# Peptides against a protein of PDB entry 9GMZ, part 297

Target 1, 343 residues: chain A of PDB entry 9GMZ
Amino acid sequence: TGFPLELLTRPATERLAYFENYTVAHPRLKEVYEILMRTIAEPAGASFIFVYGASGVGKTTLRLRVEQKLTELALPKLESDRARVPVVGIEAIAPESRYFNWKEYYTRALITLEEPLIDHKFDYGVRGISRDNFGKINVESKVVAPALRRALENALIHRHPDVFFVDEAQHFGKVASGYKLQDQLDCLKSLANMTGILHCLLGTYELLTFRNLSGQLSRRSVDIHFRRYCADSPEDVQAFKSVLLTFQQHLPLAETPNLVDHWEYFYERTLGCIGTLKDWLKRVLSDALDREATTITLKDLQKRALSVAQCQKMFKEIQEGERQLSETEADVQNLRSALGLGA

## One batch from the design tools (peptide; made by RFdiffusion4, then SolubleMPNN)

Design b2_p28_3_s1 (from b2_p28_3, 12 letters changed)
Fold by OpenDDE base, seed 4:
Structure b2_p28_3_s1 (fold): chain B 343 residues (1-343), chain A 28 residues (1-28)
Amino acid sequence: as target 1 above (343 residues)
Amino acid sequence: MEDLRHQLQRAEAALARQRRPLAPLEVK
C-alpha cells in the first residue's frame, strides 16, 4: 500500500499536499493518541492535560488527529446542537516582547471557536467583537484583554468543546520572570475552572517547568510524555525503520526511494523525532518535484538535512528534558518505596 | 480519516512483505 499512482500525473502542488496531509501511524503516536483520547473522554476531574516531548516529535500531528477524531465523533450531535464546537485548537505564539500577549491569545481562541458553520450568532457580551458576513470574528483594536477573556469564557461555556488545545505551550514560559509564569498558569487555571473546559497544553520539555511551578495543577493534570524513538532500544529502531518504510511508500515519486537502508543517517539527523523526519522529507520532496525528478537521492537529503550543530543542540535539549523526567519518576518511586508501596 | 490502528497494522505488514524494487539513494 502506497500513494495513489494517479498522483504521478497530478501537479506538483497536489503531490506535495498529499504528502503533507499524510500521517504515518507509529507506536509512540498511537500510544499517546490512545491515552489522550481516553483522558479527553474520561478526564476524571482533571482540568489540564500536559503533552510534552522533543521538538519535532509530532505533537502538532497528534493534536490535529485528535481534533479531527473529536470532530468526527461529534458530527451526529452537531446536527442537533448547532451551538456546539467539539474541539478548539490554537498554537501559542512566541511573544515578540518579554510579555505574553494575552490579547492576541484570546483573540485567536475566539476566532478559532467561530466555525463558519455555526449559524447561531453568539453575543459575546463585549462591544467590539462582531461576526462578519462570512462568519469570521472581528475583534476591534480597542477591546482590552480582560474583555476578551470574558468573551472567551462565555464562548467556551456556550460552545462546550470537549477539549481546548494549546500547541507550542512552552511559549507561555518565555516570560522574563518566574512571577509572570505563575500569573500565566493562574490565568489558564482560572479559565479552565470558570469554563469547566478541559485544557490540553502541548509543548517541548520546557513545559515541565510549568508543571513543577504549579503544585495545584499537578492534582488536576494528566501528564502524557510523547517520547522520541531511542537508538538504544531495538524495538524503537524497528519502529523508526517502519516509519521510513511507510514514508518511502507514500512519497509521490515515480521511483520509490530506499530510505530504510539509510536509517542511521535519518536517525542521526532527526534524533528519532518523526515530525522532524516528515518535515525533512517534505522539503526534499518539494525540491524533487520542482526538478520533475523521478526519485530522491542522498544528495537531495543532505541538502535539506539539519546541520550536525543543530542536531547536537536539539539533542542536548532532549537529554535535559529526559533527565528531568527520569528524576521525577525516581522521586515518585522513592516516595512509593518510603510509603511501603511497591514500585 | 483512517484509524491509526489500521495505519500502523498496514505499516507493520509492509515490513513483513518482500521489498519492492527501490531506487538507491546513492547515485552510482
Scores: peptide ipSAE 0.010, ipTM 0.452, DockQ to the pose 0.025; fails the geometry check
Fold by OpenDDE base, seed 2:
Structure b2_p28_3_s1 (fold): chain B 343 residues (1-343), chain A 28 residues (1-28)
Amino acid sequence: as target 1 above (343 residues)
Amino acid sequence: MEDLRHQLQRAEAALARQRRPLAPLEVK
């Protein structure tokens, strides 16, 4: 079943919003979703989950789907436990300096924990944290990072989310030295340990740098690789074509475009990343709706495609990440062989 | 929102049933 046909009579804004809110199910998203949901339910003493993969692979979509599902599962219990928040999700900001802005991180986390619908007013015990008339948290500029950390620790303990998501978590790694990177990890590890809240860091392959820095973190973390689709795999090509088929059925246009026959061009300009594909189609759909077009053309696609230079840069970053993972697998195999464990 | 499993199964079934190419993207 495609989009609701009634959308063809609706404003362009509603048609675009439908496509924006539409999530295509695909094998890699399903696999990672199932692993992540299981790991959140049964962390087995893990304090961290690392979800890494290419930019535009769909990590934010994964997060939002898990947040939705955890919220749905918690709803029956939230009637009795009005203090509980089932899940917290924030995006890490790229540091403007050589130092990660922990004050901003803690402030954003506190704001996210205090959704306006929470009836239970929590006292953070920190001067300069207040609520406005709408229940929104306000943090005065004078509040220092250690005080905000204590407020966040108390809030996380009181709200007891099943998981704390940090999207774009590679931004913790954008610090000038390996020592500072370790200090950031130790800070996050301390927050997870002090609160008892499972942390899920979603990001690019730059998160692998965090994995390699601490053999102790590896024992307390679960790693989830969100792979792109690879053109050298017939199964991955078929899955990518299935995604294109689903998107063409869910573009709210009078005439269904044939995206599947152009799969190689879509693959070339997305590198098998479904988020990149969705964002491209969203831009093309917006242009088509603005023109009151009945369908989209190859020219419309070309106008909004990533440049070859952008794709080459993104592909180089992907290849470096995939290489680092393959080296880790080879190192494990070499270690097994050296231990007399067969291949 | 539809379950990812059901959505994937519908997409796979639709692809398997697609015997006829849709109209090509017109290069206008």
Scores: peptide ipSAE 0.006, ipTM 0.411, DockQ to the pose 0.026
Fold by OpenDDE base, seed 1:
Parts: structure tokens; C-alpha cells; sequence
Structure b2_p28_3_s1 (fold): chain B 343 residues (1-343), chain A 28 residues (1-28)
């Protein structure tokens, strides 16, 4: 089944919004979703979940789907416990300076956790944190990071989410080398321990640096690798073609474009990353709708494609991340063999 | 919200059954 045919008579904005809101199911997304949902339900004493994979693999889509499902599952309990928030998710911002802005992090976390519509308002016990006339949290400029941390700790304890998501979490690592990166991890670890709230960090392969810095985090963390599709795997190629078929059926255009026959070109410019593919098709669809076009062409795709130089750079970053994981897996096998634990 | 498993199975079955004429990406 494709898009609702009624969309062909609707404004370009509604047609584009349909495609933006449409999520394609694919094997890797399903696998990581099932692992993540199980780990959140039964963390087994873990304080952290790390979800790492290529840029544009679909980590934000995964987060949003898990947030929706956790909210749905919590609805019966939220009728009796109106103070509870089932899930909270933020995106980490790249810091403008060489220092991570903890004040901004805590402020955004509080704003997201304590949304205006929540019936049971919380007293933060911190001067300079208030709600405006619309119920939105306002933080006065004079409020210092340690006070915002205490407010967030109290809010997390009171709201008791099943998980706290941090998307683009590699931004914690970009600012800090060595000791500063460890201090940031110890700060997050302390927040998780003080609140008892499970933290899920989603990011690029740069998150692997966090795994290596703390042997104590590795004991309290679950790792989930969100793999891209590889052209050397027949099953991965078939899954990628199935995604292209689903996208071509869900582009709200009068004539269904043949994307599947051009799968190699789509693979070349996305590296098997479904998020990159969706974002590309969204840009192309927007351009086609602006021209009142009946379909999309190869020329429309070429206009919005990543350059070969961009793809080559992204591919090198992916290969380095995949290599580091493969070496770590080999080191674990070598360690097991050296311990007399059979391979 | 559609179940991801059912959506994937429908996509795979549609790929195997594709008989619908598609618009070429190349303007002939």
C-alpha cells in the first residue's frame, strides 16, 4: 500500500509533511529497536546504554520510535501517577567553546522534562527557576550550573522516566580530550547514580572513545551497534532495495518514480545510511512539489545529492569507526583465548 | 502506529510482487 491518493489534491506543505512523518521499517532499525526496548525494560543494573553508528544511519528515528512506544506503554500507569514522565529525550548541542556548557545542558533537560502541559508542577527548590504565564520553564541568567544540576536531579527523581535519551552525544567528546572527557563522563555517571535513571547516549562512532576511558562505565553500560547496510552483503543489498521500494510508494507524486532500478546510485550517495537517503529524498520531493511536478527525475536527484568528495569523507569516517569496533572485538577474543576461555 | 515488523514484511512482499508501471528517472 502506498501513500493516501487524496494527498495528490492537497497543498505541497501537507504532501511534504506526510513524507517527513513517514517512517520506513528496515531490518537494522527493527533489530536495534527490539534490543533497545528490551534493555530499557530490563537494564540488569546498567546505568548507561550506548547506541553508536554512522552519521545518518537513523539514530534519531530510532529514538523517536522508542519514545513513542514507551509513552504508549506507560499510558495506563500515567492515569494513576500523573507526576510520572515515561521518557525524556534531548539533543546534545555542539559547544561553541572548548568547554562543555553544563548550564545549557541542564536547562534544556529541565525544559524538556518539565513541559508546560504537565498537570503536577514541581518545586525545584532553586531560586531563579520559574514558569512563565504559558507554563514554560524560565531560568534566570544568575542561576549557576550546580544549582541547575540539583534541580534536574530532583526533577528526574520525581518524574522517574524509564530512560533519559541524549541524541548527538558525540558532542560531549568533541570538546574534551583526555582528562576533560573523563570529567564529563564522571559528571554524567554521577547524575545517573544520584537519580537512579537509565541514560541512553546515541551518537556516531566517536562515542567509542567513552567506552575506552572508563572501565567502570563498561561494567554498567550496554552497547548497541546500529550498523549501516553493506553492498558486499546480498541480504543488506536486498534490504536497501526494499527501503527504496517503500520510499517510492510513499512519495506523494502523481507518477510513482522508479527508484529501485537506480539502487547503486542511491547506495553510492548514502553509503547504506537510511537517514541520509530519507533526507535526500525529502529535499528532492520539496523541489518537485515547488515545481508542481508529476514525478522526480535523475536530474532532480543529482541537484540535491551529496558530492563525491562529501561521500568519500563520510565513508572514511565510517570505515575508521567500523575498524575500531572490529579491533575491539578481536582484542576481546584474544583476551578470552589468553584466559583459557574458548573462542 | 504501524508495527515495524508488519511494515517490513509488506515492503519485502511488494518488492517480490512489483508489477506496477513506474515512471523512469531518465527523461526519454
Amino acid sequence: as target 1 above (343 residues)
Amino acid sequence: MEDLRHQLQRAEAALARQRRPLAPLEVK
Scores: peptide ipSAE 0.049, ipTM 0.554, DockQ to the pose 0.024; fails the geometry check
Fold by OpenDDE base, seed 3:
Structure b2_p28_3_s1 (fold): chain B 343 residues (1-343), chain A 28 residues (1-28)
Amino acid sequence: as target 1 above (343 residues)
Amino acid sequence: MEDLRHQLQRAEAALARQRRPLAPLEVK
């Protein structure tokens, strides 16, 4: 079944919003979703989950789907426990300086945990944290990072989320190398341990560098590789074509475009990343709706495609990440062999 | 919201049964 045909009589804004909110199911998203949901339900003493993969593979879509499902599963309990937040998600911001801004991180986490719709206001025992008339958290500039940390610890304990998501978590690694990066990892580990809240860090392959620097974090972490689709795998090509078919059926246009027959061009300009594909089609759909077009053309696609130079840059970053993972898998096999464990 | 499992099964079934003519992406 495609899009609701009644959308063809609706404003361009409503037609675009339909496509923006539509999530295509695909094998890699389903696999990672099932692993992540099981790991959140049964963390087995893990304090961290690392979800890593290419930029535009669909990590934000994964996060949003898990947040929706955890919220749905928590609804019966939220009637009795009005203090509970089922899930909390923040995006890590790239530091403007060579130092990670912990004050800003703690402030954003507190603001997200203290949604205005929560009936039960908690006093965190920190002067300079208040709520406005709308229940929104306000943090005065005088509040120092250690006080914000204590407030966040108390908030996480009181709200008891099943998981704390940090999207774009590679930004933790973009700070001064060595000792300072270890201190940041130890700070995150301490926060997870003191609150008992499972942390899920989602990021690019740059997150592997951050993960590998803390052998202590690695012992309490679960890794989830969100792979792109590879053109050398017949199954991956078929899955990618199936995604294109689903998108063409869900573009709210009078004439259904044939995306599937152009799968190689879509693959060339997305590198098998479904998020990149969705964002491209969204831009093309927006342009088509602005022109009141009945369909999209190859010319419309070309106008909004990533440049070959952008694709080449992204592909090098992907290949480096995939190489590092393959080397790590080989190191595990070498370790097993050296331990006398059969292959 | 439809489960990801049902979406995949419908997409696979649609790919196998695709009989509807689609608009070409080539500009006539």
Scores: peptide ipSAE 0.009, ipTM 0.393, DockQ to the pose 0.025

Design b2_p28_3_s2 (from b2_p28_3, 14 letters changed)
Fold by OpenDDE base, seed 2:
Parts: sequence; C-alpha cells; structure tokens
Structure b2_p28_3_s2 (fold): chain B 343 residues (1-343), chain A 28 residues (1-28)
Amino acid sequence: as target 1 above (343 residues)
Amino acid sequence: SDDLAAQLARAEARLAEQRRPLPPLEVS
C-alpha cells in the first residue's frame, strides 16, 4: 500500500513529515532487529552488544525501532513500577581533545534518563546537580566526573532499563593512544558491571578497533554486523530494488516516480546503504514539494546525489571494515583447521 | 497510522507522567 492519498491535499510540511517518519522494513533491518531484540531479552551473561556497520546503513532507525518496541513491551509493567525506564539512548559526542569527555557523557546520560521527570525536583545527592522548575537537569561546572558517574550508576540501577544504547560509539575510540582506548573500554565495562545494565554500542566499523583491544570483552559481548546490500549478491540487489519500489510508493507526489529503473544509479550513490538512500530521497522530495512538482525526475535526483568523490571515500571506509571482519573469519577458519576440526 | 516519531513521543510523554523521581544519592 502506498502513501495516504489525502496527503496530496495537505501542506508540503505534512507531506515531507510523512516521508521522514516512514520506515522501510527491509530484510537487513528486520534481521538485525530480531537478533538485537532477542539478545536484549536473553543476553546470556553478555554485558555488551556491538552493532557495527557502514555510515548510513540504518543504525539510528534500528535503535529507534528497538526503543519503540521495548517501550511498548514495558508499558504494562510501568503501571506498577513507575521508577522503571524501559530503554535509554544516548549519542556519544566526538571528543574535542585527545581525551573522551566522560563528564559530558555522564551529564548527557543523566539528562536523558531524567528529562521526562518534569514535575519533581530530586536532589541527586550530588552538590551541583539540580533540576529547574521544568524538571531539566542542570550540572554545575564544579561537579567532577566521578560524582556524575556515581549519579549515573544510581540512576541506571534505579531506572533499570533493559538496555542502554550508545549511538556513534566509535567516538570512544577517538583517543590518542591504544592504552587510553583500553581505559575507556574498562570504564564502560565497569559501568555495565556496577549497574547490571546491558550496554549496546552502535557505530561504524571503527568500533572493530575498540572490540579487538579486549580479548576479555569477546566473552561478554555479542557482535551484530549490520551489513549493507552488496551488488555482487543477486538477493541483495533484489532487496535493494524492493526498497526502491517501496520508497517510490511512499513518496507523497501526484505521479509515482520510477526509482526502480534507476537502481544502479541509486546503488552507485548509496553503496547499498538504505539510510543514505532515504536521506537522498528526503532532500529530493523537499525540493520537489518546494517547486510544487508532480513527480521526481532523474535531474532532481542528480542535483541532490552525493558526489563520486564522497562515495569513493565512503566506499574505502566500508571496504576497510569489511576486510577486517573477513580477516577475523579467516583467522577462525585457520584456527579450526589447526585444531583438526576442518574448514 | 501514527508515525514512529509520534508514537515514540507519546510513549516518552506517558513515561514522563508515570516516572517516580530518583531517590537522593546518599552522600557518603
């Protein structure tokens, strides 16, 4: 089923909002969603979940869908346990310095946990943490990172989310030395252990560097690779074409554009990343609505496409990540062969 | 059908109304 036809009589803002809010349930998203939901429900002693994949593959969409589902599942229990938060999500900020800003991380996490508490001034028992009359947490500059950590630990224990999401988690790895990266990992591990809260780190293939530093994390982490669609796989090409077909049906325009016939061009400029595709179509739709156009043309697509140079850079980053994963798989096979287990 | 963003916003709003405040941290 396509978009509601009534949208054609609605303002451009409503038409754009419809498309922005529309999510294509494509095969890779469904697969990763099911794995992630199962892992959150039954972590089997895991403290971490790593979700890695290309920029623009759809990790944010995945997170939002899981957050929605966990919230829906928790709603009946929240009537009896009003302290509980079903899920917490934060985006890690890129450090301005060679050091990750833990103070900012803890502050943002506390704000995210408590933002819905509009009506109650609670003293976190930490001097310099206050709430305004609107329930917004304010952290004074004098509050040190260890105090904020304790506040976050207590908040996480009390709220007991099913999972704590950290988006853009590769930013933990943007530190000057491998030793400091290990310290960051140990800090996160300690936070997960002290709170008993499962942490899910979502990010780019740069997370693999973070993963490889701790042989101990391998025992307490679950890895989920959110793959792009690959043009060398007939099944992946068919899935990508199906996504294009779905998007063309959900563009709120008077005439349905033929996106599928241009699938190779869409693939060339998205590298099989559905988030990149959606963002591209969103920009093109916005332009079309501004012009009161009845459809989208190839020229409209070309105007908002990523440059070849941008695609080449993104593809190089993808290839490096895919290579690192392939090497790990080869190492496993080599180990199995060396153990006499066969290939 | 409510869009995902609207559903999430409503869920967050409902959670907000129901949340008990965190107990004060015992300052040791």
Scores: peptide ipSAE 0.010, ipTM 0.337, DockQ to the pose 0.013
Fold by OpenDDE base, seed 3:
Structure b2_p28_3_s2 (fold): chain B 343 residues (1-343), chain A 28 residues (1-28)
Amino acid sequence: as target 1 above (343 residues)
Amino acid sequence: SDDLAAQLARAEARLAEQRRPLPPLEVS
């Protein structure tokens, strides 16, 4: 089933919003979603989940879908337990300095836990944390990181989310020294242990460097690789074409564009990353709607495509990440062989 | 099928109506 035909009579803003909110259920997204949902339901003593993959692979879409499902599953219990938040998600900020800003992290986490739903004034027990008349948390500049941490620990314990999502989690690794990186890991580990809340870190392949520094986190972590579609796999090519067909059917235009016939060009400029593809199509759709166009053309696509230079840079980053994972798989095989478990 | 966004908005609205204040930090 394509888009609702009534959208063709609606404003451009509503037509664009439909496409923005539309999610293609592609095989890799479904697979990672099912693994992530099972891991959240049955963490088996894990304190961390690492979800890593290329920029634009669709990690944010995955997070949003899991947040939706966890919220739906929690609804019957939330009628009786009004303190509970089923899920919390934040985005880690890239540090402007050689140091990760924990004060900012804790502040954003508190805001996210408390903003959307808490009409009731809560005293955090920390002087300089207040709520405005709209229920938003205000943190005064005088509040120090240790106090914000205690406030967050208390908030997480009482709200008891099934998972705490941290998107762009590779930004924890953007510190000047390995020692500082270990301290960041220990801080996160301590937060998870003190609260009993499962943390899910989503990020690029740079997250692997962060994950590999803590042999202690490895024992209490689950790894999920969100792979792109590869052109050397016939199954992946077919999945990518199927995604193009689905997007083609869900572009709210009077004339359905033929995206599938241009699949190689779409692959060249997205590297098999569905998030990159969706964002590209959003830009092109926006342009088409602004012109009151009946369809989109190859020329419209070319106008909003990533440059070859951008794609080459992104591809190098992907290849390095995929290489590191392949080496890790080889190391596991070597370890098994050395243990006498066979190949 | 209600749009996933509309289901989310209803879920969020129901969640909003139901939230109780957190208990104070126990100062040990």
Scores: peptide ipSAE 0.012, ipTM 0.362, DockQ to the pose 0.013; fails the geometry check
Fold by OpenDDE base, seed 5:
Structure b2_p28_3_s2 (fold): chain B 343 residues (1-343), chain A 28 residues (1-28)
Amino acid sequence: as target 1 above (343 residues)
Amino acid sequence: SDDLAAQLARAEARLAEQRRPLPPLEVS
């Protein structure tokens, strides 16, 4: 079934919002979703989950779907446990400086965790943290990062989410020295240990650097690779074509565009990343709606495509990440062979 | 309590504002 036909009579903003909110349940997303949900339910002593993959593969979509599901599952229990927040999710912000801003991170986390309408207002025990008349958390500029950390630790303990999500977590790693990167990891580890809350870090292949630096985190972490679709796999190509077919049916236009016939061009400009594909189609849809166009043409697609240079850069980053993972897999196989377990 | 009703209504509103359930992929 395609988009609701009633959308054709609705404002462009509503038509665009429909497509923005639409998610294709593609095989890689389903797989990673299932693994992540199981891991959250049964962490088996893990304190961290790392979800890594290419930029634009769909990690934020994954996070939002898990947040939705955890919230849905918690609804019946919220009547009896009014203090509980089922899940908390934030995006790590790219630092303006070479250093990650922990004060901003803790502030954003605290604001996200402490919703205005949450029952049992918690006293953070920190001067300069207050609620406005609408119950929104306000943090005074004088509040220092260690105090915000304590407030967040207390809030996490009190609200007891099943998981704490940090999207774009590679931004923790943008620190100029390996030592500072270790300090960031130790800080996160300490937060997880002090609160007993499972942390899920979603990010690019730069998160693999965190695995290598923290031998202590590796023992208490679960790793989830969110793979792109590869053109050298017939199954992946078919899945990618199926995604295109689904998107063409869910573009709220009077005439269904033929995206599938252009699958190679879509693959070339997305590298098999469904998030990149969706963002591209969203831009093209927006342009089409602004022109009151009945359909999308190849020219419309070309106008909003990533440049070849952008794709080449992204592809190099992907190849490096995939190489590192393949080497790890080979090491496991070599170890198994050396142990006589067979290949 | 009115506060619980408001909290539940907000949680439901959040769910409604969140992205719709994942549709199945059509197999071509």
Scores: peptide ipSAE 0.014, ipTM 0.424, DockQ to the pose 0.036
Fold by OpenDDE base, seed 1:
Structure b2_p28_3_s2 (fold): chain B 343 residues (1-343), chain A 28 residues (1-28)
Amino acid sequence: as target 1 above (343 residues)
Amino acid sequence: SDDLAAQLARAEARLAEQRRPLPPLEVS
């Protein structure tokens, strides 16, 4: 089924919002979703889940779908346990300096746990944490990071979410020294251990550097690789074409554009990443709606495509990540062989 | 099909209405 035909008579803002909010179910998203949901339900003593994959593969879409599902599953239990928050999700900010801003991280996590709709002025027992007239947490400049950490630990213990999501978690690794990176990992590990809350870090292949730095984190972590679609796999090509067909049917335009016939060009400029594809189509749809166009053309697509230079850079980053994972798989096989475990 | 963002916003709003306040941290 395509988009609701009534949208063709609606304002451009409603038509764009429909497409922005539309999520295509595709095989890789479904697979990673099922693995992640199972791991959250049965962590088996894990304190961390790492979800890594290419930029624009759809990690944020995955997070939002899991957050929705965990919220839906918790609703009946929240009637009896009104203190519980089912899920917490934040995005890690890229550090402006060589130091990660832990004060900002703890503040954002506290704000997410204590949504502004909670009218109750809670004293977090930390001087300089207050709620404004709109119920938003305000942290005074004098409040130090250790005090905010203690406030967050107590909040997480009391609210007991099923999982704490950190999106764009590769930003923890952008700190200039390996020692500072280890200290950051030890801080996250300590937070997970002190609260008993499962942490899920979503990010690019730069998260592999985090995984390798702590042999102790590796024993308590589950890895989930969110793969792109590969042009050398007939099944992946068919899945990618099916996604294009679905987007074609859900663009709220008077004439259905032919996206599927241009699948190679879409693959060239997205590298098999569905998030990159959706963002591209959103930009093109916005331009078409602004012009009151009946459809989108190849020229409209070309105007908003990533440059060849951008695609080449992104592809090098993907190849490096895929290479590191392939080397890890080979190392596991070599270890098994060396232990006398059959292949 | 209700928009995922609208479903999340409605779910978050329902959660916010149901959330009990955190007990004050005893300043020891």
Scores: peptide ipSAE 0.000, ipTM 0.294, DockQ to the pose 0.013; fails the geometry check

